# Peptides against a protein of PDB entry 5GWM, part 23

Target 1, 52 residues: chain A of PDB entry 5GWM
Amino acid sequence: DSAISKEDEERYQKLVTENEQLQRLITQKEEKIRVLRQRLVERGDAKGTELN

## One batch from the design tools (peptide; made by RFdiffusion4, then SolubleMPNN)

Design b2_p15_4_s4
Fold by OpenDDE base, seed 1:
Structure b2_p15_4_s4 (fold): chain B 52 residues (1-52), chain A 15 residues (1-15)
Amino acid sequence: as target 1 above (52 residues)
Amino acid sequence: KKKLEELQKEVEELE
């Protein structure tokens, strides 16, 4: 049983923190994509309602 | 070490 060194544990905790930051960034970009898609629909629907 | 700090900066620039 190789006990994880304190240095390897500190490296692991940095990777966990980075993964959490990347996951937050993914969620923020997914929300931005959702908002942009919604604005495109609203602008498309506004043009569709002016043509009827 | 340097590669992790570079990735952390790239994350900060994308926020």
Scores: peptide ipSAE 0.031, ipTM 0.523, DockQ to the pose 0.141
Fold by OpenDDE base, seed 4:
Structure b2_p15_4_s4 (fold): chain B 52 residues (1-52), chain A 15 residues (1-15)
Amino acid sequence: as target 1 above (52 residues)
Amino acid sequence: KKKLEELQKEVEELE
């Protein structure tokens, strides 16, 4: 049974940590996109209310 | 080493 070397385990843990960081960044960018879309809707609704 | 440096650069480009 080839036990994983300590160096291979350390490489795996770095990739896991980086994947978690990338997932957090994706979530933050998705939330920023959501907020920007909401502000565009609110500005569209304000223009629609001023035209009636 | 090269793959970790590439992924670290992709993280910096996403910030």
Scores: peptide ipSAE 0.031, ipTM 0.519, DockQ to the pose 0.126
Fold by OpenDDE base, seed 3:
Structure b2_p15_4_s4 (fold): chain B 52 residues (1-52), chain A 15 residues (1-15)
Amino acid sequence: as target 1 above (52 residues)
Amino acid sequence: KKKLEELQKEVEELE
């Protein structure tokens, strides 16, 4: 059985941590995009009510 | 490393 080296375990843990950080950043960007889209809809609705 | 740092900058630019 090829035991995983300590260096390979440390590399794996860095990749896991980086993946978790990337997932948090993706979630933050998705939430910001959601808020911006909502503000654009609300502004579109306000312009739509001025044109009626 | 570079990809995470690039995503961090792009999040900061969206704030």
Scores: peptide ipSAE 0.028, ipTM 0.563, DockQ to the pose 0.737
Fold by OpenDDE base, seed 5:
Structure b2_p15_4_s4 (fold): chain B 52 residues (1-52), chain A 15 residues (1-15)
Amino acid sequence: as target 1 above (52 residues)
Amino acid sequence: KKKLEELQKEVEELE
């Protein structure tokens, strides 16, 4: 019987929890990048419309 | 989340 040791299960649960936390941080950074890109576009469009 | 906790319980019940 390849019983996963209690230590291996606890180690796996720590990795799952850390992965979920990292995924939330990735999503937050991606949203921040989206907002910054949108502000750059709006500033580019404002400069393009003032120069035409 | 709920599916992982359910799967963990099913694994513990099979041991």
Scores: peptide ipSAE 0.028, ipTM 0.537, DockQ to the pose 0.020

Design b2_p15_5_s1 (from b2_p15_5, 7 letters changed)
Fold by OpenDDE base, seed 3:
Structure b2_p15_5_s1 (fold): chain B 52 residues (1-52), chain A 15 residues (1-15)
Amino acid sequence: as target 1 above (52 residues)
Amino acid sequence: EEKLKKLEEETKKFL
């Protein structure tokens, strides 16, 4: 059994933690994109209602 | 060993 070295396990756990941080940043960016898209829709709808 | 260290250094550029 290739026992993973303690050093490799510590490095792996660090990468897992960094990946979780990246996933949080992705989620934050996705939410920002969602809000920006919603504001574009609201501005489009406002222009569409002023032209009728 | 070196490959994992490189991946950590790359990941830090995105944080």
Scores: peptide ipSAE 0.069, ipTM 0.673, DockQ to the pose 0.084
Fold by OpenDDE base, seed 2:
Structure b2_p15_5_s1 (fold): chain B 52 residues (1-52), chain A 15 residues (1-15)
Amino acid sequence: as target 1 above (52 residues)
Amino acid sequence: EEKLKKLEEETKKFL
Protein backbone atom coordinates (compact mmCIF):
# COMPACT_ATOMS: atom_id res chain seq x y z
CA ASP B 1 0.00 0.00 0.00
CA SER B 2 1.61 3.27 -1.14
CA ALA B 3 0.92 5.33 1.99
CA ILE B 4 0.51 9.01 1.02
CA SER B 5 3.47 11.07 2.25
CA LYS B 6 2.87 13.59 5.08
CA GLU B 7 3.76 16.36 2.58
CA ASP B 8 1.16 15.10 0.04
CA GLU B 9 -1.51 14.91 2.82
CA GLU B 10 -0.72 18.52 3.89
CA ARG B 11 -1.00 19.67 0.23
CA TYR B 12 -4.30 17.76 -0.16
CA GLN B 13 -5.73 19.45 2.99
CA LYS B 14 -4.76 22.89 1.55
CA LEU B 15 -6.65 22.05 -1.68
CA VAL B 16 -9.71 20.95 0.38
CA THR B 17 -9.62 24.29 2.27
CA GLU B 18 -9.22 26.27 -0.99
CA ASN B 19 -12.15 24.33 -2.55
CA GLU B 20 -14.34 25.24 0.47
CA GLN B 21 -13.32 28.92 0.02
CA LEU B 22 -14.20 28.76 -3.71
CA GLN B 23 -17.58 27.18 -2.88
CA ARG B 24 -18.30 30.08 -0.46
CA LEU B 25 -17.40 32.62 -3.20
CA ILE B 26 -19.70 30.78 -5.69
CA THR B 27 -22.57 30.90 -3.15
CA GLN B 28 -21.99 34.66 -2.56
CA LYS B 29 -22.06 35.34 -6.34
CA GLU B 30 -25.21 33.20 -6.78
CA GLU B 31 -26.94 35.19 -4.01
CA LYS B 32 -25.88 38.49 -5.68
CA ILE B 33 -27.31 37.21 -9.02
CA ARG B 34 -30.57 36.22 -7.23
CA VAL B 35 -30.92 39.74 -5.72
CA LEU B 36 -30.24 41.41 -9.10
CA ARG B 37 -32.84 39.16 -10.84
CA GLN B 38 -35.40 39.97 -8.11
CA ARG B 39 -34.84 43.74 -8.63
CA LEU B 40 -35.37 43.29 -12.40
CA VAL B 41 -38.68 41.43 -11.75
CA GLU B 42 -39.86 44.16 -9.31
CA ARG B 43 -39.10 46.87 -11.93
CA GLY B 44 -40.95 44.85 -14.63
CA ASP B 45 -44.03 44.40 -12.41
CA ALA B 46 -44.05 48.15 -11.56
CA LYS B 47 -44.18 48.99 -15.32
CA GLY B 48 -47.00 46.44 -15.86
CA THR B 49 -49.16 48.01 -13.13
CA GLU B 50 -48.69 51.62 -14.44
CA LEU B 51 -49.88 50.61 -17.98
CA ASN B 52 -53.31 49.37 -16.79
CA GLU A 1 3.77 15.24 -5.97
CA GLU A 2 4.10 17.32 -9.20
CA LYS A 3 0.40 16.86 -10.21
CA LEU A 4 -0.83 17.98 -6.77
CA LYS A 5 1.48 21.05 -6.89
CA LYS A 6 0.11 21.98 -10.37
CA LEU A 7 -3.49 21.68 -9.10
CA GLU A 8 -2.63 23.93 -6.10
CA GLU A 9 -1.11 26.55 -8.47
CA GLU A 10 -4.21 26.42 -10.73
CA THR A 11 -6.63 26.74 -7.75
CA LYS A 12 -4.73 29.85 -6.48
CA LYS A 13 -5.64 31.65 -9.77
CA PHE A 14 -9.35 31.56 -8.79
CA LEU A 15 -8.90 32.91 -5.19
Scores: peptide ipSAE 0.072, ipTM 0.679, DockQ to the pose 0.077
Fold by OpenDDE base, seed 5:
Structure b2_p15_5_s1 (fold): chain B 52 residues (1-52), chain A 15 residues (1-15)
Amino acid sequence: as target 1 above (52 residues)
Amino acid sequence: EEKLKKLEEETKKFL
């Protein structure tokens, strides 16, 4: 059994933490995109209702 | 070590 060195484990944990930070950033950007798309729909619907 | 530091520096540009 090749025991993972303590240094290799610490490097792996850094990459895991980094991936979690990137995933949070992706989620924040996706939510911002969602909100912007929703506001575009609501503005489209408002223009459609003002024309009727 | 140097490769890991480069990856950390690249990631910091996106955060």
Scores: peptide ipSAE 0.049, ipTM 0.626, DockQ to the pose 0.116
Fold by OpenDDE base, seed 4:
Structure b2_p15_5_s1 (fold): chain B 52 residues (1-52), chain A 15 residues (1-15)
Amino acid sequence: as target 1 above (52 residues)
Amino acid sequence: EEKLKKLEEETKKFL
């Protein structure tokens, strides 16, 4: 069993933490995009009701 | 491994 060196384990844990930070940023941007899309739909529906 | 250092430096470009 080639025991993973402590240095390689520390580097791996750093990459895991950075990937978790990136995933949080992606989720925040996706939620912002969702909210903006919903507001565009609501504005389209409001204009459609004013034209009737 | 040098490969883990390269992956770390690539990941930092997206933070």
Scores: peptide ipSAE 0.072, ipTM 0.679, DockQ to the pose 0.077

Design b2_p15_5_s3 (from b2_p15_5, 7 letters changed)
Fold by OpenDDE base, seed 5:
Structure b2_p15_5_s3 (fold): chain B 52 residues (1-52), chain A 15 residues (1-15)
Amino acid sequence: as target 1 above (52 residues)
Amino acid sequence: DEELKKLEQETKEFL
């Protein structure tokens, strides 16, 4: 039975915590991209309605 | 450890 050492578990938990932090940052960037894309669509629709 | 630390730094610079 490969008993995971306490040291290996602590290393794994550091990687998990870092991955969770990076995932939160990705989510924040994705939301920023979403808002920017929405503003581009709204401006496109506004130009389309002004030309019609 | 140094390669992992480089990849982590590159990831932080990209984000």
Scores: peptide ipSAE 0.055, ipTM 0.612, DockQ to the pose 0.168
Fold by OpenDDE base, seed 1:
Structure b2_p15_5_s3 (fold): chain B 52 residues (1-52), chain A 15 residues (1-15)
Amino acid sequence: as target 1 above (52 residues)
Amino acid sequence: DEELKKLEQETKEFL
């Protein structure tokens, strides 16, 4: 029975942890994009009311 | 122009 070595399990867990960190970073960047788009929309709506 | 400047400032503070 091919059991995964302790070293291979430790390498796998590092990759899982890194993937979770990268996923958090992706979510943060997606929220950043959302906020920037919202600000652009608000500015677009303001252009319909007053070119200040 | 003032609203552009506000948006740029807010963007800079958020970055």
Scores: peptide ipSAE 0.046, ipTM 0.675, DockQ to the pose 0.083
Fold by OpenDDE base, seed 4:
Structure b2_p15_5_s3 (fold): chain B 52 residues (1-52), chain A 15 residues (1-15)
Amino acid sequence: as target 1 above (52 residues)
Amino acid sequence: DEELKKLEQETKEFL
């Protein structure tokens, strides 16, 4: 019955918090990629209209 | 050119 030490629990909680922060950052970067890809497509279709 | 500049700026902000 090795109870997790308080120090090990605190280390675990730091890793959980960091993982949540990193996941938010990943989601933000994925959304930026989506927007950039959309604009590249729109620019590709706009090759019929000289909107440089 | 304006759309290209916008896309370049956003790419720079992504990095």
Scores: peptide ipSAE 0.055, ipTM 0.716, DockQ to the pose 0.042; fails the geometry check
Fold by OpenDDE base, seed 3:
Structure b2_p15_5_s3 (fold): chain B 52 residues (1-52), chain A 15 residues (1-15)
Amino acid sequence: as target 1 above (52 residues)
Amino acid sequence: DEELKKLEQETKEFL
């Protein structure tokens, strides 16, 4: 049983924490994309009503 | 014009 070294466990925990932080950033970017897409739709609808 | 400017600003803040 090759016990993981304390240093390897600390490195692994840093990667887990970084992954959780990156996942929060991804969620924030996805929400920004949603808002930008919504404004593009609203602007498209405004152009469609001006052509009618 | 103001809505376009807001969209451009948010795009710039996203990139």
Scores: peptide ipSAE 0.053, ipTM 0.713, DockQ to the pose 0.052

Design b2_p15_5_s4 (from b2_p15_5, 7 letters changed)
Fold by OpenDDE base, seed 5:
Structure b2_p15_5_s4 (fold): chain B 52 residues (1-52), chain A 15 residues (1-15)
Amino acid sequence: as target 1 above (52 residues)
Amino acid sequence: DEELEKLRKETQEFL
């Protein structure tokens, strides 16, 4: 049985944590893109509302 | 105009 060393497990857990952090960042950027697209749609539909 | 400026600002903050 190839026992993973404690150091290898700690290295793996660091990569897992980094991946989770990167995934949170991706989600934040995706939400920001969604909001920007939504505002573009709202302005496109505003062909009857005050362009303020 | 204010809404367009808000959109520009948010786009700039994204980049």
Scores: peptide ipSAE 0.080, ipTM 0.746, DockQ to the pose 0.040; fails the geometry check
Fold by OpenDDE base, seed 3:
Structure b2_p15_5_s4 (fold): chain B 52 residues (1-52), chain A 15 residues (1-15)
Amino acid sequence: as target 1 above (52 residues)
Amino acid sequence: DEELEKLRKETQEFL
């Protein structure tokens, strides 16, 4: 039986936890990008109407 | 002007 060593399981769980943390960071940066893009659009639309 | 300054600040905080 290929019993995964306790050490290998602990290493795997560390990688899983790190991956989850990195995924949260990616999501946070994606949301910042979304907000910045939205504000650029809103400003572009305002300049399209304020061409006085 | 204020909305442009907000966008600049947020861009700077992202980088």
Scores: peptide ipSAE 0.075, ipTM 0.743, DockQ to the pose 0.049
Fold by OpenDDE base, seed 2:
Structure b2_p15_5_s4 (fold): chain B 52 residues (1-52), chain A 15 residues (1-15)
Amino acid sequence: as target 1 above (52 residues)
Amino acid sequence: DEELEKLRKETQEFL
């Protein structure tokens, strides 16, 4: 069993940390998309109520 | 329309 070197483990942990940071950024962008979609819906509903 | 302008700004900040 070739144990990974300490250097390879440190590289792996850096990639794990970066992946977690990127996942947080993705979640923030998804929430921003949700807010933008919600405002488009609210504006669509306002047009529907003005026509009636 | 101030609401439409806010939506445009937020979209631009996303890109």
Scores: peptide ipSAE 0.073, ipTM 0.743, DockQ to the pose 0.053
Fold by OpenDDE base, seed 1:
Structure b2_p15_5_s4 (fold): chain B 52 residues (1-52), chain A 15 residues (1-15)
Amino acid sequence: as target 1 above (52 residues)
Amino acid sequence: DEELEKLRKETQEFL
C-alpha cells in the first residue's frame, strides 16, 4: 500500500494553497471584467440618451 | 470623457 510520504503531503498542501490563491485571483479578475463591461454598457446607453 | 478615462485606467490596472 503506497502511503504518501510526509514530503509528498507537504508538496500537495502547497499546491492546494496555491490553487486557492489562484482561484481568488480568478474571481478578482472576473469581477474586474464585470465592472469594465458595466461601464461599457453605461457609456453605450449614454451615447443613446445623452448629447454629452 | 471622464468615464472613458476611468475605463482606460481600469483596463490598465487589469493588465
Scores: peptide ipSAE 0.083, ipTM 0.750, DockQ to the pose 0.048

Design b2_p15_6_s1 (from b2_p15_6, 5 letters changed)
Fold by OpenDDE base, seed 4:
Structure b2_p15_6_s1 (fold): chain B 52 residues (1-52), chain A 15 residues (1-15)
Amino acid sequence: as target 1 above (52 residues)
Amino acid sequence: KEDEELLKEIEELLK
């Protein structure tokens, strides 16, 4: 019965933590994309507003 | 002004 070594558990926990951090980054980027797309839509409807 | 801000935010997203 090869029990998982302490080193294997520590490696696994590092991967879990990294995955959680990457998932948070993805969610933040997706929200930023959503906001920027909304601003582009609002600007596209504003044909004739000042380009500043 | 709105364009300049929007462009800056797009550039920051693409980093």
Scores: peptide ipSAE 0.342, ipTM 0.841, DockQ to the pose 0.143; fails the geometry check
Fold by OpenDDE base, seed 5:
Structure b2_p15_6_s1 (fold): chain B 52 residues (1-52), chain A 15 residues (1-15)
Amino acid sequence: as target 1 above (52 residues)
Amino acid sequence: KEDEELLKEIEELLK
């Protein structure tokens, strides 16, 4: 019977938590990329956009 | 203004 130690479980949970945090960061960056790309497209197509 | 704001958002993305 392979019992996982409490220490091994705590190490695993730290990795899970870190992975979730990194995934949230990835999602945030992907959304920012999406918005910035859309703004660049709109700027390229828009006649009379404010350049400042 | 649009360029300045767009540049700021790009800089924030790169952090």
Scores: peptide ipSAE 0.349, ipTM 0.843, DockQ to the pose 0.185; fails the geometry check
Fold by OpenDDE base, seed 3:
Structure b2_p15_6_s1 (fold): chain B 52 residues (1-52), chain A 15 residues (1-15)
Amino acid sequence: as target 1 above (52 residues)
Amino acid sequence: KEDEELLKEIEELLK
């Protein structure tokens, strides 16, 4: 019988939940990286304008 | 001050 055992279903659901948690963490880190990159660009542009 | 704030945020990102 191709029926998934209760233990296999519980293991699968744990992996799904962990994956969703990791994806949320990735998204949070990516947003922080985006903001920091923007600030580095703005600081670079400010230094360029002071030289002109 | 901007540089010090930016460094603190980078340090926070790396935690």
Scores: peptide ipSAE 0.338, ipTM 0.840, DockQ to the pose 0.223
Fold by OpenDDE base, seed 1:
Structure b2_p15_6_s1 (fold): chain B 52 residues (1-52), chain A 15 residues (1-15)
Amino acid sequence: as target 1 above (52 residues)
Amino acid sequence: KEDEELLKEIEELLK
């Protein structure tokens, strides 16, 4: 039975850590998208306000 | 301006 080598476990753990970091980045970008969409809606509703 | 700030935030999102 081929046991996972220590080197393979270390490589796997790096990928797990990277995946967790990427998931945090996705969540942050999703929140930013939500905020930007809301600002675009508010601006679209502001018909007749000064463009600044 | 609100537009310029909104554009900067969109550009930063796309990085």
Scores: peptide ipSAE 0.349, ipTM 0.843, DockQ to the pose 0.187; fails the geometry check

Design b2_p15_6_s2 (from b2_p15_6, 4 letters changed)
Fold by OpenDDE base, seed 3:
Structure b2_p15_6_s2 (fold): chain B 52 residues (1-52), chain A 15 residues (1-15)
Amino acid sequence: as target 1 above (52 residues)
Amino acid sequence: KEDEELLKEIEEELK
């Protein structure tokens, strides 16, 4: 029968859970990158950015 | 001074 074994289902569920965890981590890093880029833009828009 | 402030902002977000 084409029924997925319990072992295959457990392997699949581990991959799903891992992917969800990794996706949360990606989202957190993307938000951090967004904030850092925004700070760089705010400084780049400053007329006559002084070194120092 | 402006670069030092930007570095502080980056360091705060990297925590």
Scores: peptide ipSAE 0.106, ipTM 0.693, DockQ to the pose 0.115; fails the geometry check
Fold by OpenDDE base, seed 5:
Structure b2_p15_6_s2 (fold): chain B 52 residues (1-52), chain A 15 residues (1-15)
Amino acid sequence: as target 1 above (52 residues)
Amino acid sequence: KEDEELLKEIEEELK
């Protein structure tokens, strides 16, 4: 009988919720990095870019 | 001009 206590379940659910929040934050930062890298690539490929 | 635009885009994404 795997008697998980209510307290152990509540601790587990807190960790799950925290993990989901952290994963959302990671995804947001990864998207920002992606956009910034893409802008740098688009500019680097433009062999005729105006300076300024 | 394109430098300033890229800098502006970078600043917008870093917010």
Scores: peptide ipSAE 0.112, ipTM 0.702, DockQ to the pose 0.124; fails the geometry check
Fold by OpenDDE base, seed 4:
Structure b2_p15_6_s2 (fold): chain B 52 residues (1-52), chain A 15 residues (1-15)
Amino acid sequence: as target 1 above (52 residues)
Amino acid sequence: KEDEELLKEIEEELK
């Protein structure tokens, strides 16, 4: 019988949890990149304002 | 001054 062992299920659940954690980290980094790009755009529009 | 402020904000987000 092709029954998955408890150890195989526990390994699978660890991979699922790790994948979810990595996905949350990716989303957080993507949001940081978005914010930084927005700040650079706002600065680009301010080309006539005081730099420094 | 605005350059320094934006640079500081970028540095804080990159942490």
Scores: peptide ipSAE 0.110, ipTM 0.697, DockQ to the pose 0.097; fails the geometry check
Fold by OpenDDE base, seed 1:
Structure b2_p15_6_s2 (fold): chain B 52 residues (1-52), chain A 15 residues (1-15)
Amino acid sequence: as target 1 above (52 residues)
Amino acid sequence: KEDEELLKEIEEELK
């Protein structure tokens, strides 16, 4: 019957909020990686890409 | 030149 203390609930909610923020950051970085890979493909598919 | 342009595109996305 150990009810979670108000302090433990507040600590838990901080961790939940931090996890949600970190998940948003992961999604942003994954999208950034996708864009960079797309740019590499777009430039690499040109027959005769000048290495300049 | 095309590689330099790709590098600029990468640098802009890295900001």
Scores: peptide ipSAE 0.109, ipTM 0.700, DockQ to the pose 0.104; fails the geometry check

Design b2_p15_6_s4 (from b2_p15_6, 5 letters changed)
Fold by OpenDDE base, seed 1:
Structure b2_p15_6_s4 (fold): chain B 52 residues (1-52), chain A 15 residues (1-15)
Amino acid sequence: as target 1 above (52 residues)
Amino acid sequence: KEEEKLLEEIRKELA
């Protein structure tokens, strides 16, 4: 039966590691977007306050 | 000042 080579396994593991790193980056950016949207909403709720 | 505070918050999150 066919099996993947050690080189193929190493390439796969590099992609898995990269995928995990990219997922963490996505989560961090999603949190930044959430915070920025929340700040903009808070600013909108404060309509009528001094714009300085 | 309140607008600048919001801008500062945005800058912090984008850094």
Scores: peptide ipSAE 0.100, ipTM 0.716, DockQ to the pose 0.106; fails the geometry check
Fold by OpenDDE base, seed 4:
Structure b2_p15_6_s4 (fold): chain B 52 residues (1-52), chain A 15 residues (1-15)
Amino acid sequence: as target 1 above (52 residues)
Amino acid sequence: KEEEKLLEEIRKELA
């Protein structure tokens, strides 16, 4: 029967952990982008808005 | 001031 070696399992777990960390980072960046876009939307068109 | 307010909000989120 084939089995995953301890070394292969450790390598896999490192990749899983890294993937989870990267996903958290992506989520953080996406939230920042969302907020920035929302601020731009709230400002709306320059018509009737003073640039001061 | 409205432009400055928006710029400040952007700066806060980029930090």
Scores: peptide ipSAE 0.099, ipTM 0.721, DockQ to the pose 0.117; fails the geometry check
Fold by OpenDDE base, seed 2:
Structure b2_p15_6_s4 (fold): chain B 52 residues (1-52), chain A 15 residues (1-15)
Amino acid sequence: as target 1 above (52 residues)
Amino acid sequence: KEEEKLLEEIRKELA
């Protein structure tokens, strides 16, 4: 049976950690986008309001 | 001022 080396396992764990960090970053950006979309929708629903 | 308010909100979220 073939076994993964210690170095390969360490590299794998680094990739897992990086993937988790990137996923958190994606989630944060998606939340910001959601908020911005909400603000635009609120403005669209407020038709006839003062645009100054 | 409503437009300025929206722009400021956008700036805050992008910062």
Scores: peptide ipSAE 0.099, ipTM 0.717, DockQ to the pose 0.108; fails the geometry check
Fold by OpenDDE base, seed 3:
Structure b2_p15_6_s4 (fold): chain B 52 residues (1-52), chain A 15 residues (1-15)
Amino acid sequence: as target 1 above (52 residues)
Amino acid sequence: KEEEKLLEEIRKELA
C-alpha cells in the first residue's frame, strides 16, 4: 500500500519543522560570523598593521 | 587602541 500512516506523516512533519528551526539558527550564526569578518577586514584595510 | 576598538566591536556582535 502506498498510503503513508498518520504516525509516519507526524514524524515527517516534526523533522521538517526541526530542520526549519536549525536553518534559522545556522543563518543567525552565519550572519554574526559575517559581521565579525567584516570588522576584521575593515580594520586591516584602514589601519594596515596597527594593532594598538 | 585599534585592537581595543575591534575587540569592542566583536563583543557587541556576540552579545
Scores: peptide ipSAE 0.094, ipTM 0.714, DockQ to the pose 0.125; fails the geometry check

Design b2_p15_7_s1 (from b2_p15_7, 8 letters changed)
Fold by OpenDDE base, seed 4:
Order: structure tokens, then sequence, then C-alpha cells
Structure b2_p15_7_s1 (fold): chain B 52 residues (1-52), chain A 15 residues (1-15)
């Protein structure tokens, strides 16, 4: 059993929690990018239909 | 996603 200090365990748990928060933020940004891309496609299609 | 969860478990098992 490697004697990981209580301080090192507390530091690790903080990094795990921060990583989980960052992963949630990444997912939110990816969804925002998806929605923006979809709106750009729909606007492209709408302009294509106005030109015909 | 699964690889990140695997690495998280490997670190928890090492502590």
Amino acid sequence: as target 1 above (52 residues)
Amino acid sequence: EEELKKKEKEVQEFL
C-alpha cells in the first residue's frame, strides 16, 4: 500500500472534480457548436430556395 | 469517454 498522504488524496479528488466540471463544459460547448452548425445549414438552404 | 473513465479508475485503484 503506497502511503499516499491524505493531502495527496484531497488534491487528487479536487482534480477529479475539476475534470468532471470541464467535461460538462466541453459537452455544453459541443452541443452549442452543433446547434450553430445546424442553423448555418438551414440558412444556407433558405438562401438556396430564395435564389430558385 | 470510456478510456477517460478507465484511466480515472486506474488512478483510484493506485491510491
Scores: peptide ipSAE 0.084, ipTM 0.691, DockQ to the pose 0.028
Fold by OpenDDE base, seed 2:
Structure b2_p15_7_s1 (fold): chain B 52 residues (1-52), chain A 15 residues (1-15)
Amino acid sequence: as target 1 above (52 residues)
Amino acid sequence: EEELKKKEKEVQEFL
C-alpha cells in the first residue's frame, strides 16, 4: 500500500478546492446566460407584437 | 491562486 505522501495530499486538497471554486463560477455563468437568454426572449416578443 | 482570483474578478464583473 503506497501511503500517499503529505505533499501529495496537500496538492490533492488544493486541486479539490480549486475544482469546487471553478464549479461555482461555472454555475454563476450558466445562471447569467439563462437570465440573458430570458431577457432576449422577452424583448424579442415585445418587438414581435409591435409588428401586428 | 492568483489566476483563480483573476477568474473570480472577471466573473464578478460579468455578473
Scores: peptide ipSAE 0.074, ipTM 0.693, DockQ to the pose 0.698
Fold by OpenDDE base, seed 1:
Formats: structure tokens, sequence, C-alpha cells
Structure b2_p15_7_s1 (fold): chain B 52 residues (1-52), chain A 15 residues (1-15)
């Protein structure tokens, strides 16, 4: 059984923490993309309403 | 891109 060294465990936990931080950033960017897409739709609908 | 490549390298150096 290859016992994970204490140093390897500390490196792993650092990478896990960084991955969680990156995942939060991805979620924030996805929400920003959603909001920008919604604003594009609303601006498209406003142009459609001015043409009627 | 560079930051992602850095993280991929950190994972590869850990394995």
Amino acid sequence: as target 1 above (52 residues)
Amino acid sequence: EEELKKKEKEVQEFL
C-alpha cells in the first residue's frame, strides 16, 4: 500500500481548494453569460415592439 | 489560457 506522504496530501488539499475556487469562478461567469444573454433578448424584444 | 495551463502543469507534477 503506497502510503501518501504528508507533503503529497498537503499538495492534494491545495489543488482541491484551488479547484473549488475555480469552480466558483466558473459559476459566476456562467451567471454573467446568462444575464448578458437575457439582456440581448430583452433588447431584441424592444426592437420588435417598436416595429409594431 | 495561461492560468489553465499552469493548473494542468500543477496536476501533472502531483501525479
Scores: peptide ipSAE 0.056, ipTM 0.631, DockQ to the pose 0.044
Fold by OpenDDE base, seed 5:
Structure b2_p15_7_s1 (fold): chain B 52 residues (1-52), chain A 15 residues (1-15)
Amino acid sequence: as target 1 above (52 residues)
Amino acid sequence: EEELKKKEKEVQEFL
């Protein structure tokens, strides 16, 4: 039975934690993209109503 | 640690 070394377990836990952090950052960027798209639509609609 | 903290700051400045 190859017991995982304590050092390899600590490295694995760091990678798991980093992956969870990166996933949160991806979600935050996706939400920012959503908000920016919504603001572009609202500004487009405002310009469309001023031109009619 | 420092690289992760850098990425967190870059995202906070973008938001």
Scores: peptide ipSAE 0.073, ipTM 0.689, DockQ to the pose 0.658

Design b2_p15_7_s2 (from b2_p15_7, 7 letters changed)
Fold by OpenDDE base, seed 2:
Structure b2_p15_7_s2 (fold): chain B 52 residues (1-52), chain A 15 residues (1-15)
Amino acid sequence: as target 1 above (52 residues)
Amino acid sequence: SEELERLQKEVEEFL
């Protein structure tokens, strides 16, 4: 009664793989945010009030 | 500054 079809299992595995790929993309974006924030801090510390 | 230009470009490429 609860047998998952081969097609449903293949769809599930595609979604799992896509989720893992999206998680890698999120991690890459989070690292890019960290780098951008670090550069803003370094610029703020180096220039004090002379940002503009 | 070149640093500000690089930072702006990286923000634009992020979006």
Scores: peptide ipSAE 0.059, ipTM 0.717, DockQ to the pose 0.087
Fold by OpenDDE base, seed 3:
Structure b2_p15_7_s2 (fold): chain B 52 residues (1-52), chain A 15 residues (1-15)
Amino acid sequence: as target 1 above (52 residues)
Amino acid sequence: SEELERLQKEVEEFL
């Protein structure tokens, strides 16, 4: 049984932590995209009402 | 419009 070295475990845990941090950033960017899209829709609707 | 200015600022802050 080749036990994982302490150094390899520490490297793995750093990658797990980094992945969790990156996932939080992705979620924040996705919410920002949602807000931007909503504002674009609201602006499109305003232009549609001005043409009517 | 003020709304367009706010939207442009949000795009700039996203990039």
Scores: peptide ipSAE 0.057, ipTM 0.716, DockQ to the pose 0.092
Fold by OpenDDE base, seed 5:
Structure b2_p15_7_s2 (fold): chain B 52 residues (1-52), chain A 15 residues (1-15)
Amino acid sequence: as target 1 above (52 residues)
Amino acid sequence: SEELERLQKEVEEFL
């Protein structure tokens, strides 16, 4: 039977937590990219309107 | 434009 130590489980859980934190950061950056792209599109479509 | 300034600032904050 294969068993892992408590220390190995703790190391694994740290990696899981880090992965979750990195995934949140990726999601935040992806949303930022989306917003920036949307504003660029809006500026492109605003031909003939006052762009402030 | 104010919109361009906001967009530029947000790009700078992203990088």
Scores: peptide ipSAE 0.061, ipTM 0.724, DockQ to the pose 0.081; fails the geometry check
Fold by OpenDDE base, seed 4:
Structure b2_p15_7_s2 (fold): chain B 52 residues (1-52), chain A 15 residues (1-15)
Amino acid sequence: as target 1 above (52 residues)
Amino acid sequence: SEELERLQKEVEEFL
């Protein structure tokens, strides 16, 4: 009947929190990629318009 | 172009 120690639970919770933070960062980077791709598409369509 | 420069800056900030 190995009860998880308090220290092991605290370590687990730190990993959960870190994972949530990393997932937020991934989502932010995915949105940034979307925006950058959109700007590239807009520039590609602008091959007829001097968008400086 | 100013748009290209802005896009390049955004890529640099992404990295």
Scores: peptide ipSAE 0.059, ipTM 0.718, DockQ to the pose 0.041; fails the geometry check

